# Designs tried in a protein design run: peptides against a protein of PDB entry 2YKT. Part 50

Target 1, 231 residues: chain A of PDB entry 2YKT
Amino acid sequence: SRSEEMHRLTENVYKTIMEQFNPSLRNFIAMGKNYEKALAGVTYAAKGYFDALVKMGELASESQGSKELGDVLFQMAEVHRQIQNQLEEMLKSFHNELLTQLEQKVELDSRYLSAALKKYQTEQRSKGDALDKCQAELKKLRKKSQGSKNPQKYSDKELQYIDAISNKQGELENYVSDGYKTALTEERRRFCFLVEKQCAVAKNSAAYHSKGKELLAQKLPLWQQACADPS

## One batch from the design tools (peptide; aimed at target 1 L25)

Design b2_p21_4_s2 (made by RFdiffusion4, then SolubleMPNN; from b2_p21_4, 11 letters changed)
Fold by OpenDDE base, seed 1:
Structure b2_p21_4_s2 (fold): chain B 231 residues (1-231), chain A 21 residues (1-21)
Amino acid sequence: as target 1 above (231 residues)
Amino acid sequence: SMEEEVKKFFEEMKQNFLSLF
């Protein structure tokens, strides 16, 4: 029946979230933590490189013929320090606004979805059983009336069961339909949350890249000319 | 009833889950 099909679809949505989406989300969080760790490693390695660049700038500043190039090398190191600071801010946001929040959600969701599915199944079964009982009683009544010398005695009760079956059928169909819409809404909410958090990450990443581009675009022409103007 | 226990548990979990949004 249409009701049975829609019931199976509803259960399958919950099953898909529990068995496919949530495990995939846990993996996504794990991969995000690995990515965060690698980017932190980049920041650390960059510090060592630009500290060494500062040392080269110190040597230039101590020279008789290359003093101005010392200032250039210091500026290069300082610009990169500012870029790295912006990266660290982005990483903090990535951790706090994406990974931590997703981890909290996925941990609580298993119990929530299990309860939601169980609630739906229990109420669906209760309505189904009540319908089946009314159908069985109508069938029993019809058999009794066919064997009776006075079938009209049962006519009013037959009509009452027909009406009750019609009402219970409609209630079951509506309940299963609403259950399916609810399940799809639960699935959509989870994807929307992920999209919204990724939008925040994308915004922060854009700010990082913009700041780096701005700083380098401002200074690079000056640095490129430094060797052409011997003091 | 088992149904009432499931309903209660669901509502508690729902509130906890929604509080994270």
Scores: peptide ipSAE 0.070, ipTM 0.704, DockQ to the pose 0.028
OpenDDE base, seeds 2, 3, 4, 5: peptide ipSAE 0.000, 0.005, 0.000, 0.015; ipTM 0.257, 0.362, 0.343, 0.365

Design b2_p21_4_s3 (made by RFdiffusion4, then SolubleMPNN; from b2_p21_4, 15 letters changed)
Fold by OpenDDE base, seed 1:
Structure b2_p21_4_s3 (fold): chain B 231 residues (1-231), chain A 21 residues (1-21)
Amino acid sequence: as target 1 above (231 residues)
Amino acid sequence: SMEKKVQEFMQSFIESFNSLF
């Protein structure tokens, strides 16, 4: 029946969230933590590299004929320091606004969804059982009527059961329909939450990249001419 | 309580959902 099919679809939505979405989200969080760790490692390694570049700049500044190149090397290191500061800010956002929040929520979701599914199943079954009972009683009544010398005696009761069955069928269909809409909304909310948090990360990442572009675009022409035009 | 945590969890999803539409 339509109601039975829609019931199966509803249960399948909850099942998909619990068995596919949530495990995939846990994996996404794990991969995010690995990515965060790698980026933190890049930041640390970059510090060592550009600190060494500063040391080369100091040597140039102490030289007799390359003093101006010392300033260039210092500027190069400083620009990269500023870029790294932006990266660190992005990483804080990545950790606090995405990973931590998702991690906290995914563990709570299994309990919520289990309870929600159980509640739906219990009430769906209750309505189904009530419908089945009325259908069974109507069938019994019809059997009695067929064996009776006065079938008209049961006509009013038959109409009452038919009306009750119609009403209960409608109630069941509406309940299952609403249940399906609710389940789809639950699924959509989870994806929307992920998208919203990822958008925040993307905005912070854009700021990091923009700052790098601006700083390098400003200084690179100056650095490129430094050897050709000694002061 | 666990119930409070569950409600807070769901509220965050609802807020995120509503903010996108």
Scores: peptide ipSAE 0.030, ipTM 0.628, DockQ to the pose 0.038
OpenDDE base, seeds 2, 3, 4, 5: peptide ipSAE 0.025, 0.028, 0.018, 0.024; ipTM 0.522, 0.609, 0.414, 0.536

Design b2_p21_4_s4 (made by RFdiffusion4, then SolubleMPNN; from b2_p21_4, 11 letters changed)
Fold by OpenDDE base, seed 1:
Structure b2_p21_4_s4 (fold): chain B 231 residues (1-231), chain A 21 residues (1-21)
Amino acid sequence: as target 1 above (231 residues)
Amino acid sequence: SMEEEVKEFFEKFKENFLSLF
């Protein structure tokens, strides 16, 4: 029946969220944590590299013929420090705006969805059972009417059961239809939440890249010129 | 597929990155 098909579709949406979306989201969070850790490792390794670059700048500043290159090397290290600070801000945002919020939500969601599905199933079954009961009573009444010497005695009751079946069928169809719309809305809401959080990450990433590009574009011509003038 | 190529790229990248430590 139309209601049975719609019921199966509704259950499949909830099952897809619980069995496919939520596990995939947990994996996404885990991969995000690994990525965050790797970027923190890059930050740490970069600090050592640019500290060593500063040391080269100190040596240049102490030299008789390369003092101006000392300032260039210091500027290179300082620009990188500023870029790295922006990366750390991006990482904090990545952690707080994406990973933490997704982790909190996904852990609560399995219980919520299980309860929502169970509530839907219970009410759907209750309406279905009430319909089946009316159909069974009508069938019983028709059997009695066929065996009766006075079939007209049962005509009013037959009409009452037909009307009750029609009403209960309509209620069941509406309930299952609304249930399906609700399930699809729940699925869409989860994807929208992920998209919104990823947009926040993208904005912070864009700010990081923009700041780095700006700083390097400003200084790189100056640094390139410093090598062209051997004094 | 493009997806498989991207996955392979990032796996190689991960291996290369881990080799730096």
Scores: peptide ipSAE 0.046, ipTM 0.367, DockQ to the pose 0.074
OpenDDE base, seeds 2, 3, 4, 5: peptide ipSAE 0.032, 0.000, 0.027, 0.015; ipTM 0.397, 0.330, 0.332, 0.445

Design b2_p21_5 (made by RFdiffusion4)
Pose (drawn by RFdiffusion4):
Structure b2_p21_5 (pose): chain A 225 residues (1-144, 151-231), chain P 21 residues (1-21)
Amino acid sequence: SRSEEMHRLTENVYKTIMEQFNPSLRNFIAMGKNYEKALAGVTYAAKGYFDALVKMGELASESQGSKELGDVLFQMAEVHRQIQNQLEEMLKSFHNELLTQLEQKVELDSRYLSAALKKYQTEQRSKGDALDKCQAELKKLRKKPQKYSDKELQYIDAISNKQGELENYVSDGYKTALTEERRRFCFLVEKQCAVAKNSAAYHSKGKELLAQKLPLWQQACADPS
Amino acid sequence: AAAVTEAFETAWETLVEAVAA
C-alpha cells in the first residue's frame, strides 16, 4: 500500500524533471546567451575606450615635460589588455564549457525522460496486473485455515514472489528517479563551479596587476616639493 | 514547482554576483 504512495511519488519526480526542471533549464540557457551577447558588447566598447586612451598617451609622448604621463597612460591601457584577456578566458569557459554542454544534454533528455517514465509505468502496471490475477486465482480456490492444498500453496508461493518483485521494483524505481534529479542538479552545479574558478583567476589577475602599477600611477602628478 | 524555480533564480544570482564581484 505504501507501495502505491511510492509509485505516485516516482511519477511525480519524472513529471517535475520534464515540466519544471528542463523548461527552467531552457530559460537559463537563454539568459546565458543574452548574458554572453551583452558581455561581448562590453569587451568591444572596452576596446574603443582603451584605444582612445592610447591616443592621449601618444600626445603626451610627443610633448616637452609630459612624456612620462604618456608612459603612465600606455601602462593603463596595457594593464587593461591583460585584464581583459583573463576575462575573455572566463568568457569561453562560459560558452564551450557551460552553455554548449547544457544545450547538448537538454536536447537528448526529452526523449530519454519520456521513454524512462513510460518504461517504468508499463513495467509497474504489468507486475501489478500479474499479482492481482494470481491473487484472484487463489481467492477462487480458497472460496470453493491452517490447511492448504498443493495447488493453494503453489499460488501462495507465486503471490509472495511477485509481491516481493513488485515492491522492489517500485522501491528501486523511486531511488532511480531521485538520482536522475540529483544528477541534473549536480551537472548544473559543476558547470557553474568551473566558470567560477575562471572568475577567481580573472579577479586575482586584476588585483595583482593593479597592486603592482597603481602606486606608481598615483605618484606621477605629486608635488615634488 | 516553486522550489525548482527558486533554485534556478538562486543559481543565476550567484553566478552573476560572482562575475560582477

Design b2_p21_5_s1 (made by RFdiffusion4, then SolubleMPNN; from b2_p21_5, 17 letters changed)
Fold by OpenDDE base, seed 3:
Structure b2_p21_5_s1 (fold): chain B 231 residues (1-231), chain A 21 residues (1-21)
Amino acid sequence: as target 1 above (231 residues)
Amino acid sequence: SEKVENFFKEMLEKLLAEINK
């Protein structure tokens, strides 16, 4: 029946969220943590590289003929430090605003969805059982009427059952239909939440890249000229 | 973010209350 088909669809939406979306989200969080760790590793490695660059700058500053190049090398290292600070801020935001929040929500959501599905199933079954009962009673009544010398005695009651069946059928169909819409809305909300959180990450990332570009663009012409202007 | 979180929390509370009647 249409109602049964829609019921199956509704259950499948909940199952898809519970069995596909939520596990995938957990994996996404795990991959995010790995990415964060890798970026932290890059930060650490970069610090070592630019610390070594500072050492080269110190040597230049101690030289008789390359003192000005020492300042250039120091500036290069300083700009890197500033860029790195922006990266660290982005990483903190990534951790606190995305990963932590998703991790907290995915566990809560599992419980919520289980409860929601159970509630839907219970109510759907209740309505279905009530319908089945009315149908069964009508069938019994018709059997009694066929065996009776006065079938007219049961005519009013038969009409009442027919009306009740029609009403219960309509109620069941409406309930299942609303249930399906609700389930789809729940699914959409979860994807929307993910999109919104990723938008926040994207904004932070854009700020990081913009700051880096700005700093480098400002200083690069100066650095490029340093070797062309012998002291 | 807070609104979405509160929404799910409230829904969960309502659902749990209904299941436990």
Scores: peptide ipSAE 0.048, ipTM 0.673, DockQ to the pose 0.021
OpenDDE base, seeds 1, 2, 4, 5: peptide ipSAE 0.029, 0.000, 0.019, 0.019; ipTM 0.623, 0.330, 0.406, 0.427

Design b2_p21_5_s2 (made by RFdiffusion4, then SolubleMPNN; from b2_p21_5, 17 letters changed)
Fold by OpenDDE base, seed 3:
Structure b2_p21_5_s2 (fold): chain B 231 residues (1-231), chain A 21 residues (1-21)
Amino acid sequence: as target 1 above (231 residues)
Amino acid sequence: SSEVQQFFENLLQQLLDTINS
C-alpha cells in the first residue's frame, strides 16, 4: 500500500543516517585528527629548520664581510614565526570548534536517532493495529448481517465502522507522511551542520594563507636584493 | 554548541521516556 511504502522509505532514511552517515562522520573525525597530527608534525619540523636558519644568521652577524646578511636571515626566520603562529591558531580552532564538537555530537545524535526511529515505529504500529482492528470488526459484522433475518439492524453500525476505517486510514497516511518529512529534515540538518563547520575551517584556512602571503610578499623583494647591495 | 547539545540531550531523554512508558 501507499502507507506501507512511505513507512519503508521513512525507516530507510533513519537507517541510512545511523548506518552510513554516522559511521562515515566518525571516520571523518578520525581523519581530521590524523590531519591535525600531521600538521603539528610539520610545525615541529619547520621550527627545527628555521632555528637552524637563525644559527646561520648569527654566524653571518659575527662575520666581517656578511654582517648585513645576518639581519636578512633573522627576518626570514621571524616571518616564519609569524606564519607559524597563524597555523597554530588555525589548528586550535580546527580542534576545538570542529573535531571536538563533531565528536561530542555524533554519539548523541546516534542515540537520538535510534530513539526517534523506535518512537516512530511504535506509533506507526499502534495506528496500523487500530486500523486492522476496525477492518476485522467490520468483516465480522458483515458476516453476522448476512446470516441475520434482519440485516437492517446492523446498517448503522456498519456505516460507523466504514467511517472509522476511513478516518484511521487517513490518520495513518498523514502520520507516515509527516514521519518521512521529519526523517528527511533530520538528514538535512546533519549535512548542514557539517557544511557550516567546514565553512569555519575554510575561513580559518583563508586567514592563515592570507597572512602568509602578505608577510612573504612584503619582505621577499628586500631579501632578493640583499646580495646585490653589499654594505 | 552547549545549548544545542543540551537541547538534543533533553529531546533524547523525552524520547526515551516515551518509549519506556
Scores: peptide ipSAE 0.023, ipTM 0.593, DockQ to the pose 0.020
OpenDDE base, seeds 1, 2, 4, 5: peptide ipSAE 0.019, 0.018, 0.017, 0.021; ipTM 0.516, 0.462, 0.537, 0.554; seeds 4, 5 fail the geometry check

Design b2_p21_5_s3 (made by RFdiffusion4, then SolubleMPNN; from b2_p21_5, 16 letters changed)
Fold by OpenDDE base, seed 3:
Parts: structure tokens; C-alpha cells; sequence
Structure b2_p21_5_s3 (fold): chain B 231 residues (1-231), chain A 21 residues (1-21)
């Protein structure tokens, strides 16, 4: 029946969220943590590299003919430090605004969805059982009427059951239809939440890249000319 | 986008209220 098909679709939406979306989201969070760790590792490794660059700058400053190049090397290291500070801020936002919030939400969601599905199933079954009962009673009444010497006695009751069946069928169909809409809304909300959180991360990332570009664009021409200038 | 999100959150809130009833 149409109601049975819609019921199946509704259950499938909840199952898809619980069995496909949430596990995939957990994996996404795990991959995000790995990415965060790798970026933190890059920051640490870069510090060692540019600390070594500073040492080269110190040597240049102590030389007789390369003193000005020492200042250039120091500036390069300083710009890097500023870029790395921006990266660290981005990583904090990535952790706090995306990963932590998604992790908290996915942990709570399992219990919520299970309860929501169970409630829907219970109410759907209750309405279905009530409909079945009315149908069964009508069938019994018709059997009694066929065996009776006065079938007209049961005519009013038969009409009442027919009306009740029609009403209960309509209520069941409406309930299942609303249930399906609700389930789809739950699914869409979760995707929207993910998109919004990812947009926030994207904005922070854009700010990081912009700041880096600005700093480098400001200084790079000066650095490129340093070797062309007389000592 | 935020309006859409708020709408879905409101619907979810209503559902939660029904579940807790």
C-alpha cells in the first residue's frame, strides 16, 4: 500500500543517517584530526628550519662584506613567524569551531535518532493496529449480518465501521507522510550544519592565506634586490 | 543560509518536544 511504502521510506531515511551519515561523519572528524596534527607538525618543523635561517643571518651580520644580507635573512624569518602565528590561529578555530562541535553533536545524535525512530515506529504501529482492528470488526459484523434473519439491524454499525476505517486510514497516511517530511528535515539539517561549519573554516583559511600573501608581497621585492646592491 | 539552518533547528526542537512528551 501507499502508506506501507511511505513508512518504509521513512525508516530508510533514519537508517541512512544512523548507519551511513553518522559513521561517515565520525570518519570525517578523524581525518580532520589527522590533518590538524600534520599541520601542527609542519609548524614545528618550519620553526626549526627558520631558526637555522636566523643563525645564517647572524653569521652574515658578523661578516665584513655581507652585513646587509643578515638583516634580509632576519626579515625572512620574522615574516615566516608571523605567517605561522596566523596558521596557529586558524588551527585553533579548526579544532574548536569544527572538530569539537561535530564530535559533540555526533555523540549525542545516536541516542536522539534511535529515540525518534522508535517513537515514530510505535505510533505508526499503534495507528496501524487500530485500523486493522476496525477492519476485523467490520468483517465480523458482515458475517453476522449474512447469517441473520434481520440484516438491517446491523446496517448502522456497518456504516460506522466504514467511516471509522476511512478516517483511520487517512490519519495513518497523514502521519506517515509527516513522518517522512520530518525525517528528510533531520537529514538535511545535518548536512546544512556540516556545510556551515566548513564555511567558517574556509573563511579562516582564506584569512590565513591572504595575510601570508600580503606579508610576502610587501617584502619580497626588497629581498630580491639585496644581492644586486653593492656591499 | 542561516535562516534555513534556523528553520531546520526549529523543526528539530519541535520534534524533541514531542519525543519528550
Amino acid sequence: as target 1 above (231 residues)
Amino acid sequence: PQEVQDFFEELQKKLLEEIEK
Scores: peptide ipSAE 0.031, ipTM 0.606, DockQ to the pose 0.024
OpenDDE base, seeds 1, 2, 4, 5: peptide ipSAE 0.000, 0.005, 0.012, 0.025; ipTM 0.186, 0.264, 0.399, 0.533

Design b2_p21_5_s4 (made by RFdiffusion4, then SolubleMPNN; from b2_p21_5, 17 letters changed)
Fold by OpenDDE base, seed 1:
Structure b2_p21_5_s4 (fold): chain B 231 residues (1-231), chain A 21 residues (1-21)
Amino acid sequence: as target 1 above (231 residues)
Amino acid sequence: SQAVLDFFKEMQQKLLDTINK
């Protein structure tokens, strides 16, 4: 029946969230933590590289013929420091706004969804059983009427059962329909939350890249001319 | 629509409140 098919669809939505979405989200969080760790490692390694660049700048400053190049090398290292500061701010946001919040939600979600599905199933079954009971009683009444010398005495009761069946059928269909809409909304809400959090990360990432581009664009022409104009 | 999502969020909260009682 239509109601039975819609019931199966509703259960499948909940199962998809619990068995596919939530495990995939846990994996996404784990991969995010790995990515964060790798970027932190890059920051540390970069510090060592540019500290060594500063040392080369010191040697240039101490030289007789390359003093001005020392300042250039120091500027290169300083621009790197500023870029790295922006990266660290992006990483803080990545951790606090995406990873932590997703981790908290996915942990709470398993219990909620299980309870929500169970509640839906219990109520759906209750309404279905009540409908089946009324249908069975109508069938019994009709059998009695066929065996009676006065079938007309059962006409009012037959009408009452028909009306009750119609009402219970409508209630069941509406309940299952609303259940399906609710389940789809639960699924959509979870994807929307992920998208919104990822948008925040993207904005912070854009700010990091923009700052780096601006700093380098400002200084690079100066650095490129440094060897052409010896002092 | 966002309005529909907000409505169902409210229903979700009511469900949570019922489960946690």
Scores: peptide ipSAE 0.024, ipTM 0.507, DockQ to the pose 0.024
OpenDDE base, seeds 2, 3, 4, 5: peptide ipSAE 0.000, 0.000, 0.014, 0.024; ipTM 0.234, 0.294, 0.356, 0.527; seed 2 fails the geometry check

Design b2_p21_6 (made by RFdiffusion4)
Pose (drawn by RFdiffusion4):
Structure b2_p21_6 (pose): chain A 225 residues (1-144, 151-231), chain P 21 residues (1-21)
Amino acid sequence: SRSEEMHRLTENVYKTIMEQFNPSLRNFIAMGKNYEKALAGVTYAAKGYFDALVKMGELASESQGSKELGDVLFQMAEVHRQIQNQLEEMLKSFHNELLTQLEQKVELDSRYLSAALKKYQTEQRSKGDALDKCQAELKKLRKKPQKYSDKELQYIDAISNKQGELENYVSDGYKTALTEERRRFCFLVEKQCAVAKNSAAYHSKGKELLAQKLPLWQQACADPS
Amino acid sequence: AAAVQTAFETAWTTLLTTVSA
């Protein structure tokens, strides 16, 4: 009987994956694409900014008394080129390693989940029907206490076998369904961990490049007196 | 249903927070 409760829980897990998880995953993929389109806009504009900044650096390089300011502005643009390309690295860890792999899995999953739930429902129903029929045949013999004919005993053995088979099937079906759910959350968490490692390398690169150059830049227009 | 939606909201916020740190 708890078996029937477990049977409904299992159908519910498959329905939750197909109707909640995968659609939300489709939405997540769409937001990721928008995010990358936006990140491309920033990388492009950062280019225009830094070229405008190099132009100022060229002017200071050609003047009397401000040449070293020209060097400071060159170095600022250079630091940004180095930071940016550690960012473009985190960016591709986003496209090839996250968005593409999510899209690939979710594409195949619709058919896979529809088929798995269906196969489970058919197998569980077929085992339930065979058990009910064996039990009906036995009830017929028994109707027309510690005594059992040869045939009654054979039915009792068969009912016991089929009941054990049905309960194991429902028990394993539930464990499998929870595992399908966990594997989909795990893959999502793993793809996000990978993009995160590249975000750590990007931010670490920025801290050190700036920690190296920033004091010299702050000194360039200090009072020499 | 709400739990799955919350999980995706949390995962997206966490990703944006990590990138924007």

Design b2_p21_6_s1 (made by RFdiffusion4, then SolubleMPNN; from b2_p21_6, 14 letters changed)
Fold by OpenDDE base, seed 3:
Structure b2_p21_6_s1 (fold): chain B 231 residues (1-231), chain A 21 residues (1-21)
Amino acid sequence: as target 1 above (231 residues)
Amino acid sequence: SEKVQQFFEDSVKSLLDTINK
């Protein structure tokens, strides 16, 4: 029936969220943590490289013929430091505003969705059982009427059951239809939440890239000139 | 962003309260 098909669709939406979306989101969080760790590793490795660059700058500053190149090397290291600070701020936001929040919500959501599905199933079954009962009673009444010498005695009661069946059928269909819309809304809300969090990531990433581009674009011409003009 | 987050949290809380009642 139409109601049975819509019921199956509703259950499938909840199952898709619980069995596909939420596990995939957990994996996404795990991959995010892995990515964060790798970026932290890059940060650490980069610090070692630019600390070594500073050492080269110190040597240049101590030389008799390359002092000005020492300042250039120090500026290169300083620009790196500023870019690195921006990366660290981005990573902090990535951890606190994305990963932590997603992790908290996905674990809470498992219990919520299970309860929501169970509630829907219970109410759907209750309405279905009530309909089936009325249909069964009508069938019994009709059988009794057929065996009676006065079938007209049961006509009013038959009409009452017919009306009750119609009303209960409509109620069941409406409930299942609303249930399906609710399930789709629940699914959409979760995707919207993910999209909104990724928008925050994108904004932070843009700020990081912009800062790096700005600083390097400002200083690079100066650095390129340093070797062309020996003192 | 805040509206989406609050909407999700409210729905979760409401249902959990209903189930635990």
Scores: peptide ipSAE 0.054, ipTM 0.689, DockQ to the pose 0.024
OpenDDE base, seeds 1, 2, 4, 5: peptide ipSAE 0.082, 0.057, 0.072, 0.039; ipTM 0.710, 0.643, 0.682, 0.616; seeds 1, 2, 4 fail the geometry check

Design b2_p21_6_s2 (made by RFdiffusion4, then SolubleMPNN; from b2_p21_6, 15 letters changed)
Fold by OpenDDE base, seed 5:
Structure b2_p21_6_s2 (fold): chain B 231 residues (1-231), chain A 21 residues (1-21)
Amino acid sequence: as target 1 above (231 residues)
Amino acid sequence: SEKVKQFFEDLLQSLLDTINK
């Protein structure tokens, strides 16, 4: 029946969230943590490179003819420091505003969804059983009426059961339909939350890249002319 | 130069502290 099909669809939405979405989200969080660690590793590796660059700047500053190039090399290292500072801010946000929050949500969600599904199933079954009972009673009444010498005595009761069946059928259909809409809304809400959190990451990333570009654009022309303009 | 070097040490430590929360 239409109601049975809609019921199956509703249950499948809840199951998909619990069995597919939430496990995938946990994996996403785990991959995010790995990515975060790798970015920390980049910072460590960059330190070695720019420490070496600073050393070259020190040597230039100690030279007789290349002292001004020492300042250039120090500026290059300083610009990288500023870029790394921006990266640190981005990573803190990535950890605290994305990963931690997603982790908290996914842990709470398992219990919530289980309870929501059970509530839906219990009420759906209750309404279904009540409908089935009324249908069965009507069938029994009709059999009695057919075997009676006075069928008219059952007419009022028959009408009552017909009305009850119609009402219960409508209530069941509406309940299941609303249940399906609710389930789809729950699913959409979870995807929207993920999208919103990723938008925050994108904004932070854009700020990081913008700051880096700005700093380099300001200094690069000066650095490029350093050898052409000895002083 | 020493300021830059120290910054990278501090940055690394800060990142590690954040990751390990």
Scores: peptide ipSAE 0.028, ipTM 0.584, DockQ to the pose 0.022
OpenDDE base, seeds 1, 2, 3, 4: peptide ipSAE 0.012, 0.022, 0.026, 0.026; ipTM 0.322, 0.520, 0.572, 0.573; seed 2 fails the geometry check

Design b2_p21_6_s3 (made by RFdiffusion4, then SolubleMPNN; from b2_p21_6, 14 letters changed)
Fold by OpenDDE base, seed 5:
Structure b2_p21_6_s3 (fold): chain B 231 residues (1-231), chain A 21 residues (1-21)
Amino acid sequence: as target 1 above (231 residues)
Amino acid sequence: SSEVQQFFEDMVQELLDTINK
């Protein structure tokens, strides 16, 4: 029946969230942690490289003919330091605002969804059983009426059962329909939450890239002229 | 956005309340 099909669809939505979405989200969080670690590794490796650049700048500053190039090399290292600081801020936000929050949500969600599904199933079954009972009683009444010498004796009861069946059927259909809408909304809410958190990551990433671009664009022309304009 | 998320949360709650009537 239509109600039975919609019931199956509703259960499948909940199962999909529990068995596919949430495990995939856990994996996403794990991959995010790996990515964070790798980016932290980049920062560490970069520090070594630019510390070595500073050493080259010191040597230039000590020279008789290349002193001004020492300042250039120091500026290059300093700009990198500022870019790395921006990256560290982004990573901190990535950890605290994305990974931690997603982890908290996915842990709480398992209990919530289990309870929600169970509640839906219990109520759906209750309404279904009540409908089935009324249908069975009507069938028994009709059989009794057919065998009676006075069928009119059962007419009022038959009408009552017909009305009850109609009402219960409508109620069941509405309940299952609303249940399906609720389940789909629950699924959408979870995807929306993920999208929102990824938007935050994108904003932070944009800020990081913009700051780096700004700093380099400001200094690069000066650095490019350093060798052509000996002081 | 947080606004959109809240909208869906409210919708879910409304639907749940309807089911529980």
Scores: peptide ipSAE 0.020, ipTM 0.502, DockQ to the pose 0.024
OpenDDE base, seeds 1, 2, 3, 4: peptide ipSAE 0.020, 0.016, 0.012, 0.019; ipTM 0.510, 0.485, 0.421, 0.517

Design b2_p21_6_s4 (made by RFdiffusion4, then SolubleMPNN; from b2_p21_6, 15 letters changed)
Fold by OpenDDE base, seed 4:
Structure b2_p21_6_s4 (fold): chain B 231 residues (1-231), chain A 21 residues (1-21)
Amino acid sequence: as target 1 above (231 residues)
Amino acid sequence: SQKVQDFFNNMINSLLDTINK
């Protein structure tokens, strides 16, 4: 029936969230933590590289003919320092505003969804059982009427059961329909939350990239000219 | 430059603290 199909769809939404979305979200969080750790490793490796660059700058500064190139190398290292500072800010946001919040939500969600589904199922079953009972009573009445010498005696009751069945059917359909809308809303809310948190990360990432671009764009022409200028 | 090296060291420590929190 239409109501049965809608009921199945409703249950499937809840199951999809619990069995597909939430596990996938946990995996997403885990991958995020791995990415964060890898970035820390990259940052550490970069430190070694640019520390070595500073050392080269020191040697240039001590030379007779390359003193000005020492300043260039120091500036390159300083720009890197500033870029790394922006990266650190981005990573803090990534951790605190995305990963931590998603982890908190997914941990609590299983219990919430289980309770919501159970509530829906209980009420749906109750309404379904009431409808089935009414249908069964009508069937019994019709059998009794067919065997009676006076079928007209049961006509009014038959009409009453028909009306009751119609009303209960409509009520069940409405309830299941509303349940389906509610379930879809729950699903959408979770995706929206993910999107919103990812937007926050994107903003911070944009700030990191823009700062780096700005600093490099400002200095690069100077650095490129350094070797062309006389000592 | 010791100043730059100190900055990088502080940054790494801060980052590690954040990740290991």
Scores: peptide ipSAE 0.011, ipTM 0.336, DockQ to the pose 0.021
OpenDDE base, seeds 1, 2, 3, 5: peptide ipSAE 0.011, 0.000, 0.000, 0.000; ipTM 0.334, 0.231, 0.232, 0.248

